# Peptides against a protein of PDB entry 4N78: the designs that were tried, part 48

Target 1, 186 residues: chain A of PDB entry 4N78
Amino acid sequence: HFQVICRLLGYQGIAVVMEELLKVVKSLLQGTILQYVKTLMEVMPKICRLPRHEYGSPGILEFFHHQLKDIVEYAELKTVCFQNLREVGNAILFCLLIEQSLSLEEVCDLLHAAPFQNILPRVHVKEGERLDAKMKRLESKYAPLHLVPLIERLGTPQQIAIAREGDLLTKERLCCGLSMFEVILT
Target 2, 155 residues: chain B of PDB entry 4N78
Amino acid sequence: MAELQMLLEEEIPGGRRALFDSYTNLERVADYCENNYIQSADKQRALEETKAYTTQSLASVAYLINTLANNVLQMLDIQASQLRRMESSINHISQTVDIHKEKVARREIGILTTNKNTSRTHKIIAPANLERPVRYIRKPIDYTILDDIGHGVKW

## One batch from the design tools (peptide; aimed at target 1 L174, target 2 I109 T113)

Design b2_p20_7_s4 (made by RFdiffusion4, then SolubleMPNN; from b2_p20_7, 7 letters changed)
Fold by OpenDDE base, seed 4:
Structure b2_p20_7_s4 (fold): chain B 186 residues (1-186), chain C 155 residues (1-155), chain A 20 residues (1-20)
Amino acid sequence: as target 1 above (186 residues)
Amino acid sequence: as target 2 above (155 residues)
Amino acid sequence: MEKIEELVKKALEKILEELK
């Protein structure tokens, strides 16, 4: 599904969606969540010492339940705050999955364009074959497919310019060095 | 453009008119030949004259048709060439627009991106023991495992 | 034009021969 979304929206559509999601996340974090966090900080026990391990896990749990009773009983925390946190979480996950899907699409595009851009795959060399000979053979095989040189030879100046720009755009992809998800986390 | 206009406005219509006139003339010639044959005491001479007129008339019509056809073909060739040029221009514009849109889109999404922290490849201290490259033995993918999946042609 | 006339003439001659 995310791959289809990426294909449908393209770079521009993805950018718009991501921007809006960031706005939503920011609004949730700086608004409702922040308010609840402040309230929680006010009701937090001023002194919460770790109980002695001698009380065992149940005793320690009961201790914390008692200390956090006011927080646990805060009804709005369970409903509104947790919902907002879920929304933020979903937004983050959405962004992550979109980026991953986009990266896959970009990689596929790069791979498909490679023969036309004189980018040769690493050839598996069987025992006894020279890598150089195989590479040369491969290069010769794909040489006629090199789009930019072909157009430079046969095309008009305008076509050459377009071909070069297209070639550059094809090579320069986000997956080569850029991350959207890191921006979302900051 | 001038040549195309001349073909469309003058040569082709003129050729059509000439052909129509020729048709009318053929009818007159036919009538004349028929009457001449009936009235002539020398039927052999009348027949020879009819043959001559028929030959001339048919040749004339054939010439007119050929000329008209050539003009039409020329017109079509010019139009085809114009269409090809127009198509080329449209394609060029379209490509330019697409490239521009793509650049804009990439800038927009680029604002939402940061450089991937290339994790400094920790110098993988080559473990002293070079793990023997597990010879990737290309096990032939046995596609027979998929033979039971789907309605494929059971041989 | 002369070539066409010759062709037409030949064709007519053939037709006339067939009518005999």
Scores: peptide ipSAE 0.035, ipTM 0.693, DockQ to the pose 0.005
OpenDDE base, seeds 1, 2, 3, 5: peptide ipSAE 0.022, 0.034, 0.033, 0.021; ipTM 0.687, 0.691, 0.683, 0.689

Design b2_p20_8 (made by RFdiffusion4)
Pose (drawn by RFdiffusion4):
Structure b2_p20_8 (pose): chain A 186 residues (1-186), chain B 155 residues (1-155), chain P 20 residues (1-20)
Amino acid sequence: as target 1 above (186 residues)
Amino acid sequence: as target 2 above (155 residues)
Amino acid sequence: SLSPFEEGQQERLEREEEEE
């Protein structure tokens, strides 16, 4: 699903959705969640020590039950507090997962662009062979596929300018050195 | 474009009217051969001149049509080339707009991004100078090696 | 020159500076 969502939205669609999800998270954190956090903070026990091991675990469980009774009995703890937090969590997960799908989408695009952009994989080296001397030979084999230099050789200035722009857009992807989840959290 | 204007404004309309002139002139020439036969004293001579005019009328109508047909074809060939160049220009405009729309989309998501500081190194990196193997040499106990440390006491 | 991604980062950093 995320894979399809990435393809149909593109960069502009994904960006707007992320910007809108930030507004939703902001609305919830500074809204209903904040109201209930302030309310439950007062219902909270002002102080609560961690009992020594001496008291034993059953006596510590009893102590936490009494100290946190008002939290355990709070009627809207699930239907509101947990619900709102789940929505915020899902919004964060969407941003993370959608970026991962985008990364996979970008890397595949780049793999298909490599033949037309003079990008060769490492070649096997037998005895008496140097990669330096061989990679250059392989580059000659795929020389007719190098798009930008071919157009600069036979193309019109208009075709050349359009080729340079398109080549730039093809080789520059977010997965080459950029990320978003960090900015989302910040 | 100059050749097209010449075809559309003069050569086609002109060659076309020259055809209409043939329409009117030939009906005159048909009457003249009938009149020249009637006035003629020599019926065989007047028939041979009618035949001459018939053959000439045929050669003329075929020439006028051929000339006009070549012009119409040249016009269509030029117009086909115009559409060829126009499509090429429209395609470049389209590619340019697509590049722009993409730049706008990438600018929009670029706001939500930062550098991912990732690097690549080796599993093991040996030091520039490996530790020299130090030979063992016996030496006595010396109770004076600390005399210069702090407030020593020499003996 | 800056790429579209770099331009977007620059706009975000300028906004953060204005907020401060």

Design b2_p20_8_s1 (made by RFdiffusion4, then SolubleMPNN; from b2_p20_8, 8 letters changed)
Fold by OpenDDE base, seed 1:
Structure b2_p20_8_s1 (fold): chain B 186 residues (1-186), chain C 155 residues (1-155), chain A 20 residues (1-20)
Amino acid sequence: as target 1 above (186 residues)
Amino acid sequence: as target 2 above (155 residues)
Amino acid sequence: MLTPFEEGMEERKKKEEEEK
């Protein structure tokens, strides 16, 4: 599903969605969640000492339940605050999954473009074969597929310029060194 | 462009007019030949003259048709070439716009990115003082301490 | 030469620096 979304939205669509999600998250964090956190801090017991071990586990539990009774019984916390936290969590998760899916798509694009860009995969050398001979054979095999040199030889100046720009855009991807998710976490 | 204009405005219309005039002339020639044959005492000579005029007229019409056809074909070829050039230009513009849009989109999403901090694996500087691993003597958890708290079945 | 992605990133950094 996320792969389809990435393909449908493209870079621009993903950017828009991510920006809107960030706005929503910011609004939730600075608004409702902040207010509830402040309220919780006010209701939080100022001094919560560990009860004596002599009270046993049930007594200790009852003690903490009593100390936190006001927090536990705060109905709005469960209904509104936790829901908002879920929304934030879902937004973060969505961003993560979108970035991962985008990275996979970019890698696939790079792999598909590689034969046309004179990018050869690391050849596994079987025992007894010369690496150089295999590489030369691969180079020779894929040489006719090199798009930019082909266009440079046969194309108009405008076509050459477009081909070079297209080649550059094909090579440059987010997955090579940039992260969106790190921005979301800050 | 000049050649196409000449074909459209001069050569093809001129050829059409010439063909029409030739048709009219053919009719006149036919009438002449018919009358000449009827009036001539030498029917054989009249027939030969008719054959000559007919051949000449047919040759002229054939030439006019061929010339006109070639001009029309040339016109179509020029137009086809112009359309191809226009298509190429449109495609070029479209590609340029698409590249630009892609760059803009990339900038937009780039705003939401940061460099992957390759966390330099901070060399976990092993604390110099390897505190002697206090031999975690697994003292067996003596569960007998819990025997007095529950409804323990006194075996 | 910066990639378009990096250009966007630098723009963001510049804005963040201007806001501090």
Scores: peptide ipSAE 0.384, ipTM 0.806, DockQ to the pose 0.844
OpenDDE base, seeds 2, 3, 4, 5: peptide ipSAE 0.382, 0.373, 0.370, 0.368; ipTM 0.804, 0.803, 0.801, 0.803

Design b2_p20_8_s2 (made by RFdiffusion4, then SolubleMPNN; from b2_p20_8, 11 letters changed)
Fold by OpenDDE base, seed 1:
Structure b2_p20_8_s2 (fold): chain B 186 residues (1-186), chain C 155 residues (1-155), chain A 20 residues (1-20)
Amino acid sequence: as target 1 above (186 residues)
Amino acid sequence: as target 2 above (155 residues)
Amino acid sequence: MLTPFEEGMKEREEKLKKLL
């Protein structure tokens, strides 16, 4: 599903969705969640001492339940605050999954473009084969597929310019060193 | 461009006019041949003359049709070439716009990105003082301490 | 030459610096 979303939205659509999600998250955090946290801090017992061990586990639990009764019974905490936290969590997870899916798509694009860009995979050298000879054979095999040199030889100056720009855009991807998710966590 | 204009404005209209004029001339030639045959004492000569005029007229019409047809074909070829050039130009513009849109989109998403902090794996500096593994002496849990916490019958 | 992605990132950094 996320892969399909990435394909449909593209970079621009993903950017818009991410920006809107960040706005929503910011609104939730600075608005309702902050207010509930402040309220909880006010209701929080100032002094919560560990009861004596002599009361046993049930007595200690009852003590803490009594001390936190106002917090536990705060119905709005369960209905509104936790729902907002779930929404924030879902938004974060959505962003993570979108970035991961986008990275996979970019890697696939890079792999598909590689033969046309003179990017050869590291060839597994079997025992006894010379790496250089195998690489040279691969280079020779894929040389006719090199798009930019082909267009430079046969194309108009305008076509060459477009081909070079397209080649550059194909090579440059977010997955090479950029992260959106790190921005979201910040 | 000049060649196409010449074909459209001069050659093809001129060829059409010439063909029309040729039609009217053929009618005149036919009338002449008919009258000449009727009036001539030498019918064989008149027939041969008619054959000659007919052959010449057919040849001239065939030439005019062929010339006109070739000019029309040439016009169509030039127009087809112009359309191909226009298509190529439109495609070039479209590609340029798409590249620009892609760059804009990349800038937009780039605003939402940061460099992957290759967090240098903080070498977990093993605290130099390996606290001597406190031999986890499994002290047997003396459960007798719990004997007083419940309804257990003191024997 | 900066990639379009890096250009966007720098734009954000500049905006952040102006807010600080």
Scores: peptide ipSAE 0.362, ipTM 0.807, DockQ to the pose 0.843
OpenDDE base, seeds 2, 3, 4, 5: peptide ipSAE 0.352, 0.357, 0.339, 0.361; ipTM 0.805, 0.806, 0.801, 0.810

Design b2_p20_8_s3 (made by RFdiffusion4, then SolubleMPNN; from b2_p20_8, 7 letters changed)
Fold by OpenDDE base, seed 2:
Structure b2_p20_8_s3 (fold): chain B 186 residues (1-186), chain C 155 residues (1-155), chain A 20 residues (1-20)
Amino acid sequence: as target 1 above (186 residues)
Amino acid sequence: as target 2 above (155 residues)
Amino acid sequence: MLTPFEEGMKEREEKEEEEK
């Protein structure tokens, strides 16, 4: 599903969705969640000492239930605050999954374009074969597929310019060194 | 442009008119040949004259048709070439616009990105003090400590 | 030369610096 969303939205669509999600998250954090946190801080016991281990697990549990009684009885915490936190969590997860899906798509694009851009993978050399000889054979095999040199040879100046720009855009991807998720977490 | 205009406005219409006039002339020639054959005492001569006129007329019509056909073909070739040039221009503009849109979109999403912190392989600074593995001395669990907590049967 | 992505990133950084 996320892969399809990435394909449908493209870079621009993803940017718009991410910006709106960030606004929503900011609104939730600075608004409702902050208010609940402030309220919770006010009702939190100022001094909560660890009960003695001698009370056993049930006694310790009862102690904490008593100390947190006002918080537990705050019905809006379970309904509104937790829902807002869930929304924030979902937004973060959504952003993460979108970025991962986009990265996968970009990697696939890079891999598909590689033969046309004179980008050859390092071939595993079997014992006894010269790496250089194999690489030269591969280069020779894919040389006719190099798009930019082909267009430079056969195309008009305008076509050459477009081909070069297209080649550059094909090579440049977010996955090569940029992260959106890190921005979302700050 | 001038050549195409000449073909459309002068050569092709002119050729069509000439062909029409030739048709009318053929009818007159046919009538003449028929009358000449009927009135002539020398039927053989009249027949040969008819053959000559027929051959000449057919040759003339064939020439007119061929000329007209060639002009039409030339017109179509010029138009096809113009369309191809127009298509090429449109494609170039379209590609330029698409590239521009892509760059704008990339800038927009770029606003939401930061450089991946290549975690400098923090030199695993070996903690200077290798805390000696505290030999986990398995102290036997003395279960007798639990004897007082449970409603267990005091043996 | 900065990529379009990097141009966007730079724009954000400049904006954040202006807001500080």
Scores: peptide ipSAE 0.376, ipTM 0.803, DockQ to the pose 0.852
OpenDDE base, seeds 1, 3, 4, 5: peptide ipSAE 0.373, 0.348, 0.356, 0.356; ipTM 0.802, 0.796, 0.799, 0.800

Design b2_p20_8_s4 (made by RFdiffusion4, then SolubleMPNN; from b2_p20_8, 10 letters changed)
Fold by OpenDDE base, seed 2:
Structure b2_p20_8_s4 (fold): chain B 186 residues (1-186), chain C 155 residues (1-155), chain A 20 residues (1-20)
Amino acid sequence: as target 1 above (186 residues)
Amino acid sequence: as target 2 above (155 residues)
Amino acid sequence: MLTPFEEGMKEREELLKALE
């Protein structure tokens, strides 16, 4: 599903969705969640000491239940605050999954474009073969597929310019060194 | 452009008119040949003349048709070439617009991105003071402390 | 020359600086 969403929205669509999600998250954090946190802080016991281990597990549990009774009985905490936190969590997860899906798509695009852009994979050299000789053979094999040099040779100046720009755009991807998720976390 | 205009406005219409006129002329030639054959005392000569006129007329019509056909083909070739040039121009514009849109989209999403902090392998400088693991001295649990608690029969 | 992505990043940084 996320892969399909990435394909349908593209960079622009993803940007718009992410911006809107950030607005929603900001609104939730600065509004309702903040208000509930403030309320919870007011109701929180000022002094909560660790009970003695001598009370046993049941006694310790009862102690904490008593200390947190006002918080546990706050019905709106479960219904509204936790729901808002879930929404925030879902938004974060959505952003993460979108970024991952986009990265996968970009990697696939890079891999598909590589033979046409003179990007050759590192060849595994078996014992006794020269890496340089293998690489040279690969270069010669894929040389006719190099798009930009081909267009530079056969194309019009306008076509050459477009091909160069297209080549650059194909090579430059977010997955090469950029992260959206880090921005979301800040 | 001038050549195409000449073909469309002058050469092709002119060729069509010429072909039509040739039809009329063929009819006249046919009438002449028929009358000549009927009136001539030498029917063999009249037949030979008819054959000659027929051959000439057919050759002239064939020439007119060929000329007209070639002009039409030339017209079509010129038009096809013009369409190809227009298509190329449209494609160029379209590609330019697409590249621009892509750049704009990338800028927009770029606002939401940051550089991946390649975590430089910060050498986890092990804090020099390795707190010596406090040797867990297993104190034997003396269970005899519980002997006085409950219904345990002292023996 | 900055990539379009980097241009966007720069814009964000400038906006953040303007808000401080």
Scores: peptide ipSAE 0.341, ipTM 0.807, DockQ to the pose 0.857
OpenDDE base, seeds 1, 3, 4, 5: peptide ipSAE 0.341, 0.330, 0.322, 0.325; ipTM 0.807, 0.803, 0.795, 0.804; seed 4 fails the geometry check

## One batch from the design tools (peptide; aimed at target 1 Y11)

Design b2_p21_1 (made by RFdiffusion4)
Pose (drawn by RFdiffusion4):
Structure b2_p21_1 (pose): chain A 186 residues (1-186), chain B 155 residues (1-155), chain P 21 residues (1-21)
Amino acid sequence: as target 1 above (186 residues)
Amino acid sequence: as target 2 above (155 residues)
Amino acid sequence: SVAKRLLEQNIELAEELQEQA
C-alpha cells in the first residue's frame, strides 16, 4: 500500500501529506491531549516513592494500586487519552514508513538510470588484470549509452539544455543524502 | 514560408485560372474549327487543321493539370513539414514544463529534509606505525629513579 | 516519475541521433 501511495502522490503529494500530518499532531498535542494531560496531572499523586525491596512485590503492587487508583478509575482514559495518542503514533509511523517506501522507490529508479549515466558496478579481476585498466575498458563498452555526452555531440542547444536538467533530476534523489523523519520529530 | 506563400497566393490560383481560361478558350477553338470548316474551300485541309488543333488542345490540358498537380503536392509536403517542426517544438515546451513542475515538487519536500550524516570506512584500520618490539635487557634495582620526582632525597 | 519519463525520452532521442549519425 505504501509503495502505491508513494508512486501516486509523488514528491509534492508526500510533502503536503507530511505537512498536514504535522498540523494534525500539533492540533492533538496542543489541544485535547494537552487538556487531558493537565487534568490527569492533578489527579496524579503529588508524590510517590518506590518502596524498598523489603516490602515485597505483592505489597508494592498493592501500594501502586492505591496510589494510582484515580488514574486506573478515570473513565475517559482509553476512549479519549489512549485514542488520541494512537492517532499521533499512527501519524508518526506513516511518516516513517512512507519515507522508507520512497527510499526503495528512488534506489530502483537509480539502478535503471545507472547504465545511461556511466555508473558501472565492480568487475571481477583475474590474474594480470588491474581494475583501473579494466574499468576504463568497460566504460568504453558502455560509452554509446552515456546519454548527456551523446546529446552534447549531436543534439541541438535546446535538446542539450533539456538533457542536462533531466539528467540532474534523475541522479539527485533523497536517498542519496537526505532524510525526513528527523525533521518530523524536531 | 516564402515558397508556401508563393504557392498559396499566386502559383496555385494562377495555374488554376489558366485552367479556367482553357475552358473558355477551348470552346472558342471548337467553334472556330467548325466555322473554318464551313468556310473552307478545302475540306480535307480544314480537317487536318482541326486535327492539329485537337491534338494541341489535348497536350495543353494535360500540361496545365500536371503543372497545377505538382504545385498542390508541393504545398502539402511543406505543410507536413510544418507540423513536424511544430510537434518538435511543442515536445520541447512539454519537457521544459515537466522539468519545472518537478523542481517545484522537490522544493516542496526539500523543506522537510536534512543531511543524513552517513559515512563508509573499513572494519579494521591498522595504525600508521606498528609497535616496535622492545628487547629485554637486565638492569639492577635502582633506588634513585624517583629522586627527581617531587622532593627527592639523594644519598 | 517525471524523472523516469525524461530519462526514457532522452533514451529515445539518443537512439534517433545515433540513427541519423

Design b2_p21_1_s1 (made by RFdiffusion4, then SolubleMPNN; from b2_p21_1, 10 letters changed)
Fold by OpenDDE base, seed 1:
Structure b2_p21_1_s1 (fold): chain B 186 residues (1-186), chain C 155 residues (1-155), chain A 21 residues (1-21)
Amino acid sequence: as target 1 above (186 residues)
Amino acid sequence: as target 2 above (155 residues)
Amino acid sequence: SIASSLLEEQKRLAEELLRKA
């Protein structure tokens, strides 16, 4: 699903969605969640001492339940605050999954473009074969597929310009060194 | 463009007119040949003359048709070439717009990105003191330690 | 005379066209 979303939205659509999600998250965090956290801090027992171990696990649990009774019984915490936290969590997860999916799409694009851009995979050298000789053979094999040099030789100046720009756009991908998710966490 | 205009405005219409005029002239020639044959005392000569005119007339018409046909074909070729050029131009514009849109999109999404912190692989500074590989002495698992835990029959 | 003149002109034109072809 996320791959399909990435394909449909493209960079522009993803950017818009991410921006809107960030706004929503910010609004939730700075608004409702902050307010609830402040309220919770106010009702939090100022002094919560560890009960004596002699009371056993049930007694200790009852003690903490009693100390936190006001928090546990706060109905709005369960209905509104936790819902908002869930929404924030979902938004974060959504962003993560979108970024991962986008990275996969970008890698696929890079792989598909590689033969046309003189990007050759590192060939596994079998024992006894010279790496250099194999690489040279591969280069020679794929040389006719090099798009930019081909267009530079056969194309119009305008076509050459477009080809170069297209080549650059194809090579420059977010997955090479950029992270959206890190920005979201920040 | 000038060639196409000349074909459309002058050569093709001119060729059509010439063909029409040729038709009219052929009718006159036919009438002449018929009358000449009827009035001539030498029917053989009149027939030969008619054959000559017929051959010449057919040749002229064939030439006119061929010329007109070639001009029409040339016109179509020029138009086809113009359409191809227009298509190429449209494609170029489309590609330019797409590239621009992509650049804008990338800038927009780029604002939402940060450089991946290449986690400095903390060089696991190998502790200078290579702790001597403690020879993993496989201590045989002494299973006798478990002898006291089970309902085992004391022999 | 008119017919003969027209025929001669057509003949001339046809011959010219044949030479050009």
Scores: peptide ipSAE 0.021, ipTM 0.655, DockQ to the pose 0.008
OpenDDE base, seeds 2, 3, 4, 5: peptide ipSAE 0.016, 0.016, 0.022, 0.015; ipTM 0.660, 0.627, 0.645, 0.655; seeds 4, 5 fail the geometry check

Design b2_p21_1_s2 (made by RFdiffusion4, then SolubleMPNN; from b2_p21_1, 9 letters changed)
Fold by OpenDDE base, seed 5:
Structure b2_p21_1_s2 (fold): chain B 186 residues (1-186), chain C 155 residues (1-155), chain A 21 residues (1-21)
Amino acid sequence: as target 1 above (186 residues)
Amino acid sequence: as target 2 above (155 residues)
Amino acid sequence: SIAQSLLEQLKQLREELLKQA
């Protein structure tokens, strides 16, 4: 599904969706969640000492349950605050999955373009074969597929310009060094 | 454009008129040959003259048809070439627009991106032996790094 | 007979030209 979304939206659509999600997350964090956190801080016990370990796990749990009784019983916390946190979580996950899907698509594009851009994969050298010889053979094999040089030789100036720009756009992808998700987390 | 105009306005209509005139002339020639054969005391000579006129007439008509056909074909070729040029121009504009749109889109998404902190890979101590400048083989982007990310969530 | 045949061919050619005009 995310791959389809990425294909459908493209860079423009993804950018718009991500921007809107950021706005939503910001609104949730600075608004409702912040308010609940402030309220929780106000009702939080000022002095909460660690109970003695002799009370065991059940006793310690009961102690904390008693200390946090007002917080746990706060109905709006469960219904509104947790829902908002879920929404934030979903937004973050969505962004992550979109970025991953986009990266995969970009990688596929790069792989498909590679033979046309004189980008050759590292060939596994079998024992006894010179890497250089294999590489030269590959270069020779794919040389006719080099699109930009081909167009530079046969194309019009306009076609050459477009080919160069297209080549640049194909090479410059987000997956090469950019992360959207890191921006979202900041 | 001038050639196409000449073909459309002068050569092709002129060729059509010539064929029409040829029709009229052929009728006259036929009538002449018939009358000449009937009236001539030397039937053999009259027959030879008829053959000569027939051959000439057929050759003339064939020439006119061929000329007209070639002019029509030339006209069509010119028009086809014009259409191809127009198509090329439209395609160029379309591609330019698409590239522009893509650049805009990339700028927009770029604002939402930050540089991946490439962990300072430890200074690969350049081995002391300056191996000959190996032709800058663009290190193929090892896309295998991404193989581990995609397997999990069948959504 | 030959003259008649030639005449007929000319007539046919004329008719074909008329159809194309």
Scores: peptide ipSAE 0.020, ipTM 0.630, DockQ to the pose 0.009
OpenDDE base, seeds 1, 2, 3, 4: peptide ipSAE 0.016, 0.015, 0.016, 0.017; ipTM 0.625, 0.630, 0.622, 0.624

Design b2_p21_1_s3 (made by RFdiffusion4, then SolubleMPNN; from b2_p21_1, 10 letters changed)
Fold by OpenDDE base, seed 2:
Structure b2_p21_1_s3 (fold): chain B 186 residues (1-186), chain C 155 residues (1-155), chain A 21 residues (1-21)
Amino acid sequence: as target 1 above (186 residues)
Amino acid sequence: as target 2 above (155 residues)
Amino acid sequence: SIAESLLEELKRLAEELKRKA
């Protein structure tokens, strides 16, 4: 599903969605969640000492239940605050999954374009073969597929310009060095 | 453009008119040949003249048709070439617009990105002292030691 | 007979040209 969404929205659509999600998250964090946290801090016991181990696990649990009784009984905490936190969590997860899906798509595009852009994979050299010789053979094999040089030879100046720009756009992908998720976490 | 205009306005219409006129001329020639054959005492001569006129007329018509056909073909070729040029221009504009849109989109999403911290492969300097994983000797927790402390209901 | 056939052919050609014109 996320892959389909990425394909459908493209870079621009993804950017718009991400911006809106960030706004929503910010609104939730600075608004409702912050208010609940402040309220919870106000009702939180000022002094909560660890009960003595002598009370055993059940006694300790009861102690904490008693100390937090007012918080636990706050019905709005479960319904509103937790829901908002869930929404924030979902938004974060959504952003992560979108970025991952986009990265996969970009990698695929790069891989598909590689033969046409003089990007050759490092070939595993079997023992006894010179890496350089093998690479030269590969270069020679794929040389006719190099799109930009081909167009530079056969194309009009306008076509050459477009080809170069297209080549650049194809090579420059977010997955090569950029992360959206890091911005979201910040 | 001038050539196409000349073909459309002068050469092709002119060729069509010439063919139409040739019809009238052929009819006149036919009538002449018929009358000449009937009236001539030398039928063989009249026949040879008819053959000559027929050959000439056919050659003339063939020439007119060929010329007209070539002009029409030339016209079509010019038009096809013009259409191809227009298509090329449209494609170029379209591609330029698409590239521009893509650049804008890239900028927009780029604002939402930061450089991946290439975690410098800190050479995990394997601490030289591989602290031998202290074999967690699971000492069986003798729970019997707790038997005396718990006010458990001695059944 | 040959003359007549030639004349008929000329007439036929004329008619064909007339139809195409």
Scores: peptide ipSAE 0.033, ipTM 0.636, DockQ to the pose 0.008
OpenDDE base, seeds 1, 3, 4, 5: peptide ipSAE 0.019, 0.016, 0.025, 0.024; ipTM 0.623, 0.617, 0.632, 0.621; seeds 1, 5 fail the geometry check

